# Ledger of designs, part 3: peptides against a protein of PDB entry 5VZU

Target 1, 271 residues: chain A of PDB entry 5VZU
Amino acid sequence: GRTLEDIFHEHMQELILMKFIYTSQYDNCLTYRRIYLPPSRPDDLIKPGLFKGTYGSHGLEIVMLSFHGRRARGTKITGDPNIPAGQQTVEIDLRHRIQLPDLENQRNFNELSRIVLEVRERVRQEQQEGGHEAGEGRGRQGPRESQPSPAQPRAEAPSKGPDGTPGEDGGEPGDAVAAAEQPAQCGQGQPFVLPVGVSSRNEDYPRTCRMCFYGTGLIAGHGFTSPERTPGVFILFDEDRFGFVWLELKSFSLYSRVQATFRNADAPSPQ

## One batch from the design tools (peptide; made by RFdiffusion4, then SolubleMPNN)

Design b1_p30_4_s2 (from b1_p30_4, 14 letters changed)
Fold by OpenDDE base, seed 2:
Structure b1_p30_4_s2 (fold): chain B 271 residues (1-271), chain A 30 residues (1-30)
Amino acid sequence: as target 1 above (271 residues)
Amino acid sequence: EEEEERRRREEERRRREEEERRRELEEELL
């Protein structure tokens, strides 16, 4: 019978053929756009730049990582049959850190799924609340007719009223149970393993991570049909490597920095 | 023999279903 490897190879051949057909349909009318590297900021989680990502059967794709305040974005530099170049393959919410369980519980996909879905619901609630505050604030600019009511100057006086005595109310120091912010051990990475049933193209992924964040990935059918955002986990391994767990797809993409130094790739300074 | 053949057919069916589902997920992935 066909092996899983044979089916994977046939599917990869089909996707390569589709990619070839799409690239051949351009009637030699290729538009070249210059890509600029995003400027590095001191507050960036890691240096922004080009990464090569593993995308299952589609193989390796080039993604630009950039930082936008409390959001990170992966933008496709190379496209595939489903998601074209220029799309944001991943959006990371740096406000929503994910705490991975211990190494034993990290093997449990349902535990990771629970954690991610709880964060997704919080993000959804915050978006709904922020949408209501922005909606209510716009309603009250009725046109204030500028009635020119006059300048009356009234000056009145400085009354001195007196010496109210200090009541010594000895309020007991309520034990503020300092929620022990578990010291972000900024130095030692947490042991990391993929959950059982999450597919990785390569088993050679970092077994230690620095931090994780909630994010969404973009998925679509062939020809960018029915594009949607699926929940996932951004995993920072080091300065040059990060991962994304596609939760619903049970897939893992490993991103590794492109070590090429590009001369003159810096964005022109905004004049 | 028959029980081993049944087990092999069930494993082959499960493998095909896992392979098809993986293909569908990879066709949506990206």
Scores: peptide ipSAE 0.233, ipTM 0.734, DockQ to the pose 0.022; fails the geometry check
Fold by OpenDDE base, seed 1:
Structure b1_p30_4_s2 (fold): chain B 271 residues (1-271), chain A 30 residues (1-30)
Amino acid sequence: as target 1 above (271 residues)
Amino acid sequence: EEEEERRRREEERRRREEEERRRELEEELL
């Protein structure tokens, strides 16, 4: 009978063939765009640049990591049958840090799922509230045409009297103990393991991470059909490695820096 | 015999569920 390995090889061959067909169909109408490396900023979480990422059965893809204030972005440089090149495969919110549980509880997929979905709902609430403030702020700048106030006559309404009692009620200010945001221990990595049932192409991933953030991954059917954002976890391992857990897919992508120097790859200075 | 047949059916079910999940991962989404 067919082994799981035989079926895996057959399906990988089919995906490679699809990738080849898509690439070959456009051979006569290829638009070549020069890729520039993003400028590095002092506040960037790690140096921006090219990474090779694992995309399950699609294999290795090249992704550009860039930083945009409190957001990080992975942009596909190579595409697959689902997500074409130039798409933002991952968007990371550097405002929403994820705290991983202890190593024992990290094996529990439902615990990771709970943590990520709680952050997802906070992000949705903040987007709704920020949408309301932006809506109300635009309504008040209608030009107050200063219609001249007609001089309505001073009706002399009468002098009601004096009563004075000074109630002293000294309401103690309840100490709102501001939960001191424990300073992100930026120095010591925490033990890291994938949850049970999360697929990884390779079991050789870093077993220690520096920090994690909420993010979204782009998913779509073949030919970029029905593209949507799925919740996930960005995991910073080190200066040259990060991961993304695709929560709904139960998949893990490992990204490793491309250790190549490119001549003339720097973005032209904004003149 | 019945316990080995039960174990084989559970292993085959697990294998099908893992294969189906892999197809879903590969056909739909990355």
Scores: peptide ipSAE 0.232, ipTM 0.727, DockQ to the pose 0.019
Fold by OpenDDE base, seed 4:
Structure b1_p30_4_s2 (fold): chain B 271 residues (1-271), chain A 30 residues (1-30)
Amino acid sequence: as target 1 above (271 residues)
Amino acid sequence: EEEEERRRREEERRRREEEERRRELEEELL
């Protein structure tokens, strides 16, 4: 695959041009789009809504967090030169919880990388298996032309023999040991620190997290060139704060809820 | 002493080069 370095070198000349195009285009035509807040659901990990996210050198961007079953999505409301508004900056797989190590081992970037890449591989395997099941299921609906098999005659062969004693083979129903989902101790958050070498725009990030999930971030060159998904970690701190570790970029984005109340921002009920 | 100082300067250089490359990638891809 292309490395991030290969992408950077390949696009470096296009980027100067695209940076110029983007900066020049903003002056002439502002398109306003109405944004609606996602409806909150009881099963949402946190309340959906607007967050301000730190994107390293790009500064502060506005992201809409929404929930889609077992996935969370961050959508850029403000774009930058690389990733335009309306793109899904982060996609979080709420099925794949990341267990952070102890605080000492959290400083090790290679340990976090190992954990994330192991989850990435599991996600890839599940996608391949689900792709195979979807492929095999389509093959078997060949139209069974029900050729009318001719009515072979009812040979009447006789009834009687009685006596087979019912062997009561009491097959004990094997206790499906429902792997007791250890109730995620909803109590004390885990101590949290960024790995060495991961940049944060601000050192003022929460030092305790509730839970982490595997996710992917969208990266692209200027002008949205060569867009790809990079692996990362979604970190839930609290109801109003989450983070995303961009693993390959060694960057950390902190997202904080926009506390402003918007009138008439609710999504129109689907008629 | 002098070798440790040389080693420290080389490690600091390498760190700055890695931080610069990381910033370039961040500015370029985020």
Scores: peptide ipSAE 0.223, ipTM 0.755, DockQ to the pose 0.038
Fold by OpenDDE base, seed 5:
Structure b1_p30_4_s2 (fold): chain B 271 residues (1-271), chain A 30 residues (1-30)
Amino acid sequence: as target 1 above (271 residues)
Amino acid sequence: EEEEERRRREEERRRREEEERRRELEEELL
């Protein structure tokens, strides 16, 4: 019979061939755009930039990681037959931290699935509630036909003078001892293992993680057919590595920072 | 006879598991 490895190689070859056919058909009509690296902000979880990600049978793709307040975004710089370049492959909600169980329970896919789906339902509830508050605020501007009450001439009350006594209000600055948020001990990463039945293209992934967040991945059929968002887990390993667990697909993408220095890759300063 | 039928069922199961794994790989929507 064909081995799983043979099937994987055949499928990978087909995907490469499809990618080649699509690119070759448009070779004479390609529009090149300069890509700029996003500026780093002090509140960014890690330095934004280019990462090389694993996408199962699609192989290696280039993704730009950027931060947008309480959201992180992975944008495809290279596309595949399913998801074209410029699409947001992953969207991470930095408000919704995932707590991984102990190492023994991390092997249980159903436990991870439960945790992620509970967070997914909270995110949906928050979106519904926030949608209602925005809706109710618009309903109460009934047109008050303010009948034009005739403008009675308001008499010019006289300009009282500029008595400028400087009150020395010596308000003692109450030492609000800003409880020094103990710098979240950036130290001991939690032991990490993929659940049984989650596929990884490479078994050489970090065995410790700093933190995890809820996110969604973009999936589609060939030619970007029926695109949808699937739930997943963003896993921060270190400054240069993160992962994404595609929960429904039972797949793991490992992202590693592109260490290449690009000349003139910085975004132009907003004039 | 019974052993041959068992072998045929095991081969059919293996073929279905190979076809399912093929579909799972072909359905990589990433």
Scores: peptide ipSAE 0.228, ipTM 0.705, DockQ to the pose 0.022

